Peptides against a protein of PDB entry 7Q4I. Designs and how they scored, part 159

Target 1, 281 residues: chain A of PDB entry 7Q4I
Amino acid sequence: HENSTIAERLYSEVRVLCWIMTNPSNHQKKARHVKRTWGKRCNKLIFMSSAKDDELDAVALPVGEGRNNLWGKTKEAYKYIYEHHINDADWFLKADDDTYTIVENMRYMLYPYSPETPVYFGCKFKPYVKQGYMSGGAGYVLSREAVRRFVVEALPNPKLCKSDNSGAEDVEIGKCLQNVNVLAGDSRDSNGRGRFFPFVPEHHLIPSHTDKKFWYWQYIFYKTDEGLDCCSDNAISFHYVSPNQMYVLDYLIYHLRPYGIINTPDALPNKLAVGELMPEI

## One batch from the design tools (peptide; made by RFdiffusion4, then SolubleMPNN)

Design b2_p23_1_s2 (from b2_p23_1, 10 letters changed)
Fold by OpenDDE base, seed 5:
Structure b2_p23_1_s2 (fold): chain B 281 residues (1-281), chain A 23 residues (1-23)
Amino acid sequence: as target 1 above (281 residues)
Amino acid sequence: SLFHLALLLYAKLYPRSDVYPPP
């Protein structure tokens, strides 16, 4: 029998709305597997699409389908969240229909922060945005105040936020958020290990899987290593996770246990004041 | 590698920095 008392407390105190970027061709192929796995651990789960699907809980955003409309979908998704759901959660996660998320580990990372702090977290990249921006595929989480600033202050102003729907979605939201003083947080654990990952676990855990010239090593904001030291024991997300791998990860993380090993949760840190961040480690 | 090819294919579908670095 597992003791979930701390996880249940965090589920109530650190409310997360997860929105999943998808399209009609992926509702059955990918998105339904998110709903059947990690998405069930969100306080609210919404699929952002171009077509409604009542079985999936998919919303038809006023955007066309196409490769250049991801930024358009992200803008309309956050408008929809602000209009209908801004009080339903404290934190607002964007993920893809092939992102896997350990929501309990995200709640643990977010616990000390006020949702009124203008902050967001994810896999931080250093190019294009002075403070950095969060990788789109690893998923990124905005505070309630960050969503408010994005929708109310940034989106209506073409000088602060790109009005067209073109560009790299994650870079464009990163520029908009910086322009309204939303802070790009540090998502690393107390050992300096990453929590949000833009690739599958295999690509981070296996040393020398990529060469040192691979663009990722030039893009990461914080220095990270390959192997077991790549990843926090409290890792939050992985990207390019196939539908079958989502069920494998659900089994490995939530069901498979080594007999005789007891994991004791770390003590919760003190809550921070509004506008306060954890010190960089 | 097959991984780099998969990333390049995915980059064509989803222009994001984690799949293909933006220009």
Scores: peptide ipSAE 0.030, ipTM 0.708, DockQ to the pose 0.080
Fold by OpenDDE base, seed 4:
Structure b2_p23_1_s2 (fold): chain B 281 residues (1-281), chain A 23 residues (1-23)
Amino acid sequence: as target 1 above (281 residues)
Amino acid sequence: SLFHLALLLYAKLYPRSDVYPPP
């Protein structure tokens, strides 16, 4: 018998709306598998598309398709969330239709923070944005106040937020959020290990094939190691996860247990005041 | 940890994907 009491408490106290970046060609191929795996553990799950799909619960945003429109889709997704869903959750996760997320580990990371704190979390990258920005593929989570500031203060002002739909969506939201004093949080655990990953677990866990010149090492905001120490025991996300890999991860994380090994959860940290962050490690 | 073991099992089952760098 698993004791889910703490996970159930966090499901109630740390409400997460997950929105999934998708397109009509991926509704059946990718997005449906998110809905059938980790997306079930969100308090609210919405698929953001250019076409409606009633089986998927996909929203048709007023945007074109293709990589050059991802920033346009991100802006319209957060407008839609602010208008219809801002009170349905405390935290608002963006993920791709090939991102896998351990929502319980995200709730544990978010538990001390007020949703009224203007903060967001993810895999922090250092280029283009002074405080850093969060990698789009790893997924990133905004507080309710961060969504409010983004939609109400940043988006209406072309000096604060890019009006065009072109550009890297993660860089552009990172610029907008910085310009409205939304803080780029530290997602690392108490051991300094990362929780949001822009690649599959294999790329982080197996030291072998990335030249030190690999772009990721130039982009990562915090120094990280490769191998078994790369990743928190409470890791939150991985990217480039195929539909088949989502079901394998779901089995390995939630069903596969070594007999006689019981993990005791760490004690919950104290809640922070509004505007307070955890100390940097 | 058990989580790392599960990730290592996953890593053995699936090859590395091509990574597109951000612009």
Scores: peptide ipSAE 0.032, ipTM 0.618, DockQ to the pose 0.728
Fold by OpenDDE base, seed 1:
Structure b2_p23_1_s2 (fold): chain B 281 residues (1-281), chain A 23 residues (1-23)
Amino acid sequence: as target 1 above (281 residues)
Amino acid sequence: SLFHLALLLYAKLYPRSDVYPPP
């Protein structure tokens, strides 16, 4: 018998809308597998596309088809969320159709924060944006106030937010959010371990998987190690997860149990006031 | 490596800094 009481409490108290970046060619190939796996643990799940799909619950955004329109899709996705769904959740996760997310671990990280705090979380990168920005593939989560500021204050102002649809979507949203004083939060656990990952678990868990000259080591905002100490026991996301790997991860995380090992969850931290952050480690 | 080549191909599909450094 599983004791889900604390996870059920967090599901109610830390409401998450997950929006999935996809396209019509990936509805059946990728996005459907998100819906059948980790996406079912979101309080609300929406697929953001260029075409409607009623089986998927996909929205047709008013964006052109093409690889260079991710920033355009991100802007229209958050406009759509603000117009139709801003009160349906407290937190708004962007993920890709090949991102896997442990939503319970995200709720645990978010629990102390007010959704009225202008903050967002993810895998923080240091270039281009002074406070840093969150990796697009690892997924990133905005507070309700961060979504409000992005849509109402940043998007209408071409001095604060890029009006065209070109550029790296994660860098461009990071610039916009900084320009409206949305804080780039620290997603690390109490041991300084990362929670959002721009690659598959294998690439983080195996030491020397990448060359020391690999761009990632120059981009990561906080120092991280490779190996078993790379990753929080409460890790939130991984990227480049194949459809088959999503079902494997769902089995390993939610069904496979070592007999006789009982994990007692840590006590929930105290809730922060509006505008307060956890101290950096 | 094949990994770097896969990342470069993916960056052409999805321009993000997690796949390839933006210019």
Scores: peptide ipSAE 0.034, ipTM 0.711, DockQ to the pose 0.078
Fold by OpenDDE base, seed 3:
Structure b2_p23_1_s2 (fold): chain B 281 residues (1-281), chain A 23 residues (1-23)
Amino acid sequence: as target 1 above (281 residues)
Amino acid sequence: SLFHLALLLYAKLYPRSDVYPPP
């Protein structure tokens, strides 16, 4: 019998709204597979689209259809969340319709933090934004206070936040959040291992002869290694996960167990005060 | 590699830093 008591406690104490970036052409191809796999472990799951879909729970945002409108969708998604759902959760995850997320591992990372702390987490990149920004594909999670500051303080001010819908959405939200003193947190575990990944597990776990000139190694904010030491035992997300791979990951993570190996979870850390962060490693 | 080509193809689909860093 599985003991879910700690996971159930964290589900209640660390409430996560997940919003999924999608489009009408991906509702059936990708987004429904998020809903059938990891998305069912969010406290609330919303698909942000240009068209309504009642089977998916997709919202039609007031954004044009097009691959260049991701920043427009991100702005309207967080406005919609702030207006309708700001009290439904403590933390607000953005993910893509090809991001896979282990929500329990995200709740474990978030547990010590106050949702009233202006902070966000993800795969931290160093270019363009002084404090760094979080990779859009790896997914990123805002505290309730970070959402409030983004929607109420940043979005209405063209000097703080880009008013047009063009640009890389993850860089643009990173600039906006920095301009309202939302902190780019450290998502690494106590061993310095990453938790949010902008690629599939295979690309992080397998030491490939990736050219040392590959842009990723210049973009990462924290030093990361390749191979089995790349990734936390409590990893949170992977990107470019196909619909079929989502079901494989769901099976491997939640159903497949080696007989006779019992993992004892680490003790929960102490809760931090409002405005406190874990020390950087 | 076919992977780098797939990333470059995907980069044309999504202007995200994880697929193709902005200039």
Scores: peptide ipSAE 0.031, ipTM 0.711, DockQ to the pose 0.050

Design b2_p23_1_s3 (from b2_p23_1, 12 letters changed)
Fold by OpenDDE base, seed 4:
Structure b2_p23_1_s3 (fold): chain B 281 residues (1-281), chain A 23 residues (1-23)
Amino acid sequence: as target 1 above (281 residues)
Amino acid sequence: SLLHLSLLLYTKLYPRNDFYPPP
């Protein structure tokens, strides 16, 4: 028998709207598998597309498809969330249709923070943005105040936020958020281990799979090692997860149990004041 | 590695920011 009492408390106290970046060609191939796995653990789940799909709960945004339109789609997705859903959650996760997310671990990381604090979290990268920006594929989560500042203060001002739809979506939102004083938080655990991952678990857990010249090691804001010490026991996300791997991860995380091992959750940290961050490690 | 090649093939079919960082 599982004791879910703390997870149920966090589900109520740390409300998460998840929006999924998708396209019409991926509704059946990818997005429906998010809806059938980890997306069920969001307080609200919305698919952001160029076509409506009532079976998926997909929204047709007024944007084209393809990589060059991802920034346009991200802007319209957050406008739609602000107009229709800003009070439905405290935190607003962007993920891809091939991102897997452990939503309970995200609620645990977010628990101390006020949703009125202008902050966002993810896999922090150091190039292009002084405070860093969050990797698009690992997924990133904005506070309610961060969404408000992005939509109301940044998007209407071409000096603060790129008006065209071109560019890397994660870099462009990172620039806009910095320009409205939204803080790029530290998502690492108390041991300095990462929680948001831009690749599959195998790629982070197995040492020496990449050359030391691989761009990722130059992009990460916080240095992390390879191997088991790469990753928090409370890891939040992985990217490039196939539809079949989503069901495998759902089974391994939520159903498979080692007999006789009882995990006792750590005590919840104290809640922070509005505008306060956890100390950097 | 074979994993890196599989990711390269996957991202050519489904380009994401994390595999093709901005220039």
Scores: peptide ipSAE 0.036, ipTM 0.742, DockQ to the pose 0.062
Fold by OpenDDE base, seed 1:
Structure b2_p23_1_s3 (fold): chain B 281 residues (1-281), chain A 23 residues (1-23)
Amino acid sequence: as target 1 above (281 residues)
Amino acid sequence: SLLHLSLLLYTKLYPRNDFYPPP
């Protein structure tokens, strides 16, 4: 028998809307596998597309498809969320249709923070944005106040937020959020280990996968090592997860148990005041 | 590396920010 009591408490106290960036060609290939796996653990799950799909619960955003429209999709997705869903959750996760997310670990990270704190979390990168920005594929989570500031204060102002749909989506939202004083939070655990990952577990866990010249080591905001120490025991996300790997991860994380090993969860931290952050490690 | 090539192929099939640093 599994004791889910604390996970059920966090499901109620730390409400997460997950929106998935997808396209019509990926509804059946990718997005439906998110819905059948980790997406079922969100308090609300919405697929953001250019076409409606009632089986998927996909929204048709007023944007074109293709690489140069990702920023357009992100802007329209957050407008749609703000208009229809801002009160349905406390936290708003962007993920891709090949991102896998352990939503319980995200709720644990978010638990101390007020949703009225202007903050967002993810895999922090250091270039282009002074405070850093969050990697698009690792997924990133905005507080309710961060969504409000993005949609109401940043998006209407071309000096604060890019009006065209071109550019790197994650960099452009990172610039907009900085310009409205939304803080780029630290998502690391108490041991300084990362929780949001822009690659599959294999690429982070195996030190021989990347050359020291690989751009990622120049982009990471916080220095992390490769190998087993790369990743928190409470890791939140991985990117480039195939549809088949989503079912494998869902089985390994939620069903497979070593007999006789019982993990006792750490005590929940104290809740922070509005505007307060956890101390940097 | 084979990884970098697989990443390059994946970004052609699925345009993502994570395999190419933004320009």
Scores: peptide ipSAE 0.037, ipTM 0.741, DockQ to the pose 0.086; fails the geometry check
Fold by OpenDDE base, seed 5:
Structure b2_p23_1_s3 (fold): chain B 281 residues (1-281), chain A 23 residues (1-23)
Amino acid sequence: as target 1 above (281 residues)
Amino acid sequence: SLLHLSLLLYTKLYPRNDFYPPP
């Protein structure tokens, strides 16, 4: 028996719409495994595709397939969310069909923030965008106000947001969001540990798994370490998670327990005012 | 270059990350 009372409270107070970037060839191979694992813990789950799939809850966006259309899919996905779902949630998560997300840990991170604050969170990278941008693979979450500013203020203006469908999806949304004064938040915990990860747990947890010349160390906005100090105990996401690994992670996180160890959740922080951020660590 | 080799290894391990090399 588990005590979920605080998680149930946060499910109601911190409403999350998760949209999954997918394509028709991945509906059965990948996306259905998101729906069967972590995606069931979102308040709303939508698969953004080029073909409709009523079994999956997939939307056909008016875009072509291929990497050169990922930015086009992200623009159309947020337009679709704004038109149909802007009031269904407070926070709007983008993830890939091979991203795994601990939605309870995301609700805990988001709890102090107002959805009317123009902010977004994820794995912050430093290149191309002055305030940084969030890695597309780790997934990133926009406030309701960030979605409004993106769709209403940024997308219609070619000076603020790239009008074509080409380019790096995560970089291009990062430029657009900066241009409408959406803040690139700090997703680290109170110990300075990361919560959003652009790789599998193994690649962050195992020291010296990557060369110090690996691009990630040049891209990461905040200093991060390898090993157990890489990652918050309240980590939110991992990328390149295979369909089988999603079920393993679901088992390890939600079912496997060490007998006689009881984890008591920390007290919820105070809520911030509209436009207020947590202090940088 | 070592950067090109790390890019090739990265694109092989992580074929979905939009690793745009900085200009």
Scores: peptide ipSAE 0.058, ipTM 0.739, DockQ to the pose 0.044; fails the geometry check
Fold by OpenDDE base, seed 2:
Structure b2_p23_1_s3 (fold): chain B 281 residues (1-281), chain A 23 residues (1-23)
Amino acid sequence: as target 1 above (281 residues)
Amino acid sequence: SLLHLSLLLYTKLYPRNDFYPPP
């Protein structure tokens, strides 16, 4: 018998709304597989699209489709969340329709933080934004206060937030959040290992796959190693996960167990005050 | 690498921001 008591406690105390970036052509091909796997572990799951889909529970945002509209879709998604869902959760995860997320590991990382702290987490990148920004594909999670500041303070002001729909959505939200004093948090574990990953597990776990000249090594905000030490035992997300790989990951993480090995979870850290962060490692 | 080529092909089929450094 599995003991889920701590996970059930965190599901109640660390409420997560997950919104999935998708489009009508991907509702059946990708987004449905998120809903059938890791998306079930969110407190609320919403698919953000340009068309309504009642089978998926997809929202039609007032945006066009295509790469050049991703920033427009991100702005409208957070407006929709703020208007209809700001009290339904404490934390608001953006993920793609090929991002896989271990929501329990995200709740564990978020547990010490107040949702009234203006903070967000993800795979932190160094360029374009002074404090860094979070990779769009790895997914990123905003506190309730970060969503409030983004929608109410940043979006209405063209000096703080880009008014057009063009640009890299992750960079543009990173600029907007910095301009309203939302902090780019450290998502690393107590050993300095990353939790949010912009690629599949194989690309992070196997050192021989990337040249040292690969752009990622220049973009990461925190220096990390390749191999088994790349990744926290409490890793949160991976990107470019195919629909079939989502079911494989669900099986490996939640069902496959080595007989005779019992994992004892670490003690929960103390809760931080509003505005406090964990010390950087 | 073959991996980098597969990533480049994947970004042509599924245009996402994170395979290319933002401009």
Scores: peptide ipSAE 0.033, ipTM 0.733, DockQ to the pose 0.087

Design b2_p23_1_s4 (from b2_p23_1, 13 letters changed)
Fold by OpenDDE base, seed 2:
Structure b2_p23_1_s4 (fold): chain B 281 residues (1-281), chain A 23 residues (1-23)
Amino acid sequence: as target 1 above (281 residues)
Amino acid sequence: SLFSLALRLYSLLYPTTEEFPPP
């Protein structure tokens, strides 16, 4: 039998609402597979769409469809969360309908932080935003206070947050959050290894899979290497995960075990005060 | 800089960073 006592404790103490960016054409093709795999490990799971789907639990946001409307959909999604769900969780994850997330590893990373700390986490990129911003595809998680500041302080002010629905979703939310003093956290583990990934595991784990001129190496905020040292043993997310790969990852992470190997989890870190961050590594 | 302007224009054309090939 697996001992899940610490994971159960973190499920209750580190409540996560996951919202999934999707569209009506992807409800059956992609989003349904999120619901059947990693999405079931969220405390609350919501699919944000332009059309309602009662089988999926999809919300029809007042936005048009199309790639140029992702920023509009993100704004309306967080407005909807703030109005209906701000007390249902402590942390609010955005993910795509092809993002895979190990929610237990996210709870472990978030455990020391207060949800009243204005912070968010993800794969941090350095361009456009001075403190950095988080990759849209890797997914990013806001504290409850970060959501409050985004919806109440940033969104109503065109000087702080872009009123138009056009622009890069991840860059635009990153600008808005910086403008209301929401901190771009460091999601790396104690060894300096990343936890949020904008690509599939293969693209990060295989040395020399990408050219050193590949944009990712210029965009990453923190220095990272390829190979086994790329990725935390407590990695949180991967992007471009096909529906079939979601079931493979679910099997590999939660079912497949090497006989005779027992992992003892590290002790939980001390909780931080409100406004305190973990030291940079 | 021209580079910052190009990046800003690029950010208007692509919906997420992963869809930005930098020039």
Scores: peptide ipSAE 0.283, ipTM 0.799, DockQ to the pose 0.072
Fold by OpenDDE base, seed 3:
Structure b2_p23_1_s4 (fold): chain B 281 residues (1-281), chain A 23 residues (1-23)
Amino acid sequence: as target 1 above (281 residues)
Amino acid sequence: SLFSLALRLYSLLYPTTEEFPPP
């Protein structure tokens, strides 16, 4: 038997809108699998694209496709959210169509914070932005006040926020948010373990999987360990997750226990008499 | 530094930090 009472409470008290960065070529290949797995645990789920798809719940943003337009798509996505959905949630997660998220663990991390606090969380990197910025692929979550400041105060001012659509998406939003005094939060747990991950679980969990010269170790804002101490018991996200791996993770995590879901083992069956078989089910 | 310049050039060329790690 499962006791979800705490998870249900957090679902009501810590409302999360998830928006997924996608494109028309990935609607069926990737985005559909987000909708069928972890995306169903968001309070609201929206796919941000260049084409409408009513089966997916995809929005056509007024942006071109291509890797050089991701910053443009992020700006238009948050404008759309502010105009239509700012009161539908307390927190606003960006994720990619190959990001996997344990939403219950994110609600647990966010629970102490007011959505009126100008803060955002994710995998924090140290270059380019003094307070740091959050990895685009690991996903990042803004408070309602952070979204308001981004859209109302930063985006209209070319001195605070880049007006063109070029540049690294995650770096450019990080600069804009710093310029309007949105704080780059610490997403680590009480033991100092990370919760947002820019790679698959295997790359973080296996010691020495990457060279010590790997760029990630130079970019991370907080020192982290390799192996089992890399990752919080309440980990939130992983990136580069294939559609098939999303179903594997969805199985493994929810059979193991997300935060607020207490699996009580079933009662042991009654002992059979000597020579008695269980009836066929 | 040459490193900070390389990082700045890298951020202009690549859409996210992860998809295009610095060389």
Scores: peptide ipSAE 0.277, ipTM 0.793, DockQ to the pose 0.057; fails the geometry check
Fold by OpenDDE base, seed 4:
Structure b2_p23_1_s4 (fold): chain B 281 residues (1-281), chain A 23 residues (1-23)
Amino acid sequence: as target 1 above (281 residues)
Amino acid sequence: SLFSLALRLYSLLYPTTEEFPPP
């Protein structure tokens, strides 16, 4: 018997729309497995594609296919969300069709924040953008006010937001959001552990003999260690998760239990005022 | 720096940070 009372409360109070970046060639191979696993725990789930798929609830955005069009697809996805879905949620998650997300842990992180605060969260990188930007693959979540500012204030202005569809998607949205005073939040837990991860759990949990020259250590905004202290007990996302690994993670997180171990959830923090952030740790 | 220039060139060529990190 599980007591889900707090998770049910957070599902109602912290409404999340998840949009999944995909393409027609990945609808059956990848996106369907998101819908069958972690995507079921979103308040709303939408697949953003170049072709409609009624089995997925996939939207055909007016963009070409190919890796060079991801920034174009992100702009059109947030326009579509703003036009049709801005009131359907409080928070708006971008994830890839090979990102796995623990939505309950994301709701816990977001609980103290007002959706009217211009803020977004993810795996923060330090290059290109002064406040940092969030990793595209780890997924990133915008407040309702952040989506409004992005679509209404940033996108129409070529001085604030790149009109061309070329460039790194995550960097370009990070520049646009900074230019409209959307804050790059700290997603770390109270112990300073990360919650959004641009790789699979094995790459973060296992101390690799990888040279300290690995790009990730130069890009990460907050200092992090490898090993068991890499990752929050309330971790939110992992990237490069295969379709088979999504079902394994769903089983391990939601079904597999060590008999006789009962986890008591931490107390919910106080809610913040509009425009207030949690203090940096 | 040459590194900052390389980073800027990479951000122009690649769709996300993870898919094509700078060398």
Scores: peptide ipSAE 0.279, ipTM 0.799, DockQ to the pose 0.058
Fold by OpenDDE base, seed 5:
Structure b2_p23_1_s4 (fold): chain B 281 residues (1-281), chain A 23 residues (1-23)
Amino acid sequence: as target 1 above (281 residues)
Amino acid sequence: SLFSLALRLYSLLYPTTEEFPPP
């Protein structure tokens, strides 16, 4: 028997709306597997598409399909969330249809923060945006205030936010959020280990899997290592996760247990004031 | 500029940092 009392408390106190970036060709191939695995642990789950799918709970956004429209889809997704769902959650996660997320670990990271703090979290990259920006595929989570500022203050102003639908989605939202004073938070744990990952676990856990010249090492905002010290024991996300790997991860994380090992959860930190961040590590 | 055009073309081909980092 599992004791889920703390996880149930956090499910109620740290409400997360997850929106999944998808397209009609991926509804059956990818998105349905998110819904059947980690997406069921969100307080609200919505698939953002160009076509409606009532079985999936997919929304048809007023955007065209194609790689050059991802930024357009992100803008329309957050407009839709603000109009219909801004009070349904405290935090708003973007993920791809091949991102896997441990939602309980995200709630643990978010617990001390006020939803009224203009902040967002993810895998932070250092180029193009002074404070950094979050990786698109690792997924990123906005506070309710961050969503409000993005939709109400940034999107209507072409000087603050790109009006066209072209550009790197993650860079463009990062610029818009900085321009409305939404803070790029530190998602690392108390040991300085990352929680959001733009690749599969194998690429982070295996030392020398990538060349030191690999772009990721030049882009990462915080110094990180390869191997077992790459990743928090409370890691939140991985990207490029196949539909089959989602079920494997769901089994490994939530069902497989080494007999005789009991994990005791850390104590919850104190809640921060509005506008306060955790100290840098 | 040729640089701004190259950046725009790059962002059309690579719509996220993970697919290929923007120049």
Scores: peptide ipSAE 0.285, ipTM 0.792, DockQ to the pose 0.055; fails the geometry check

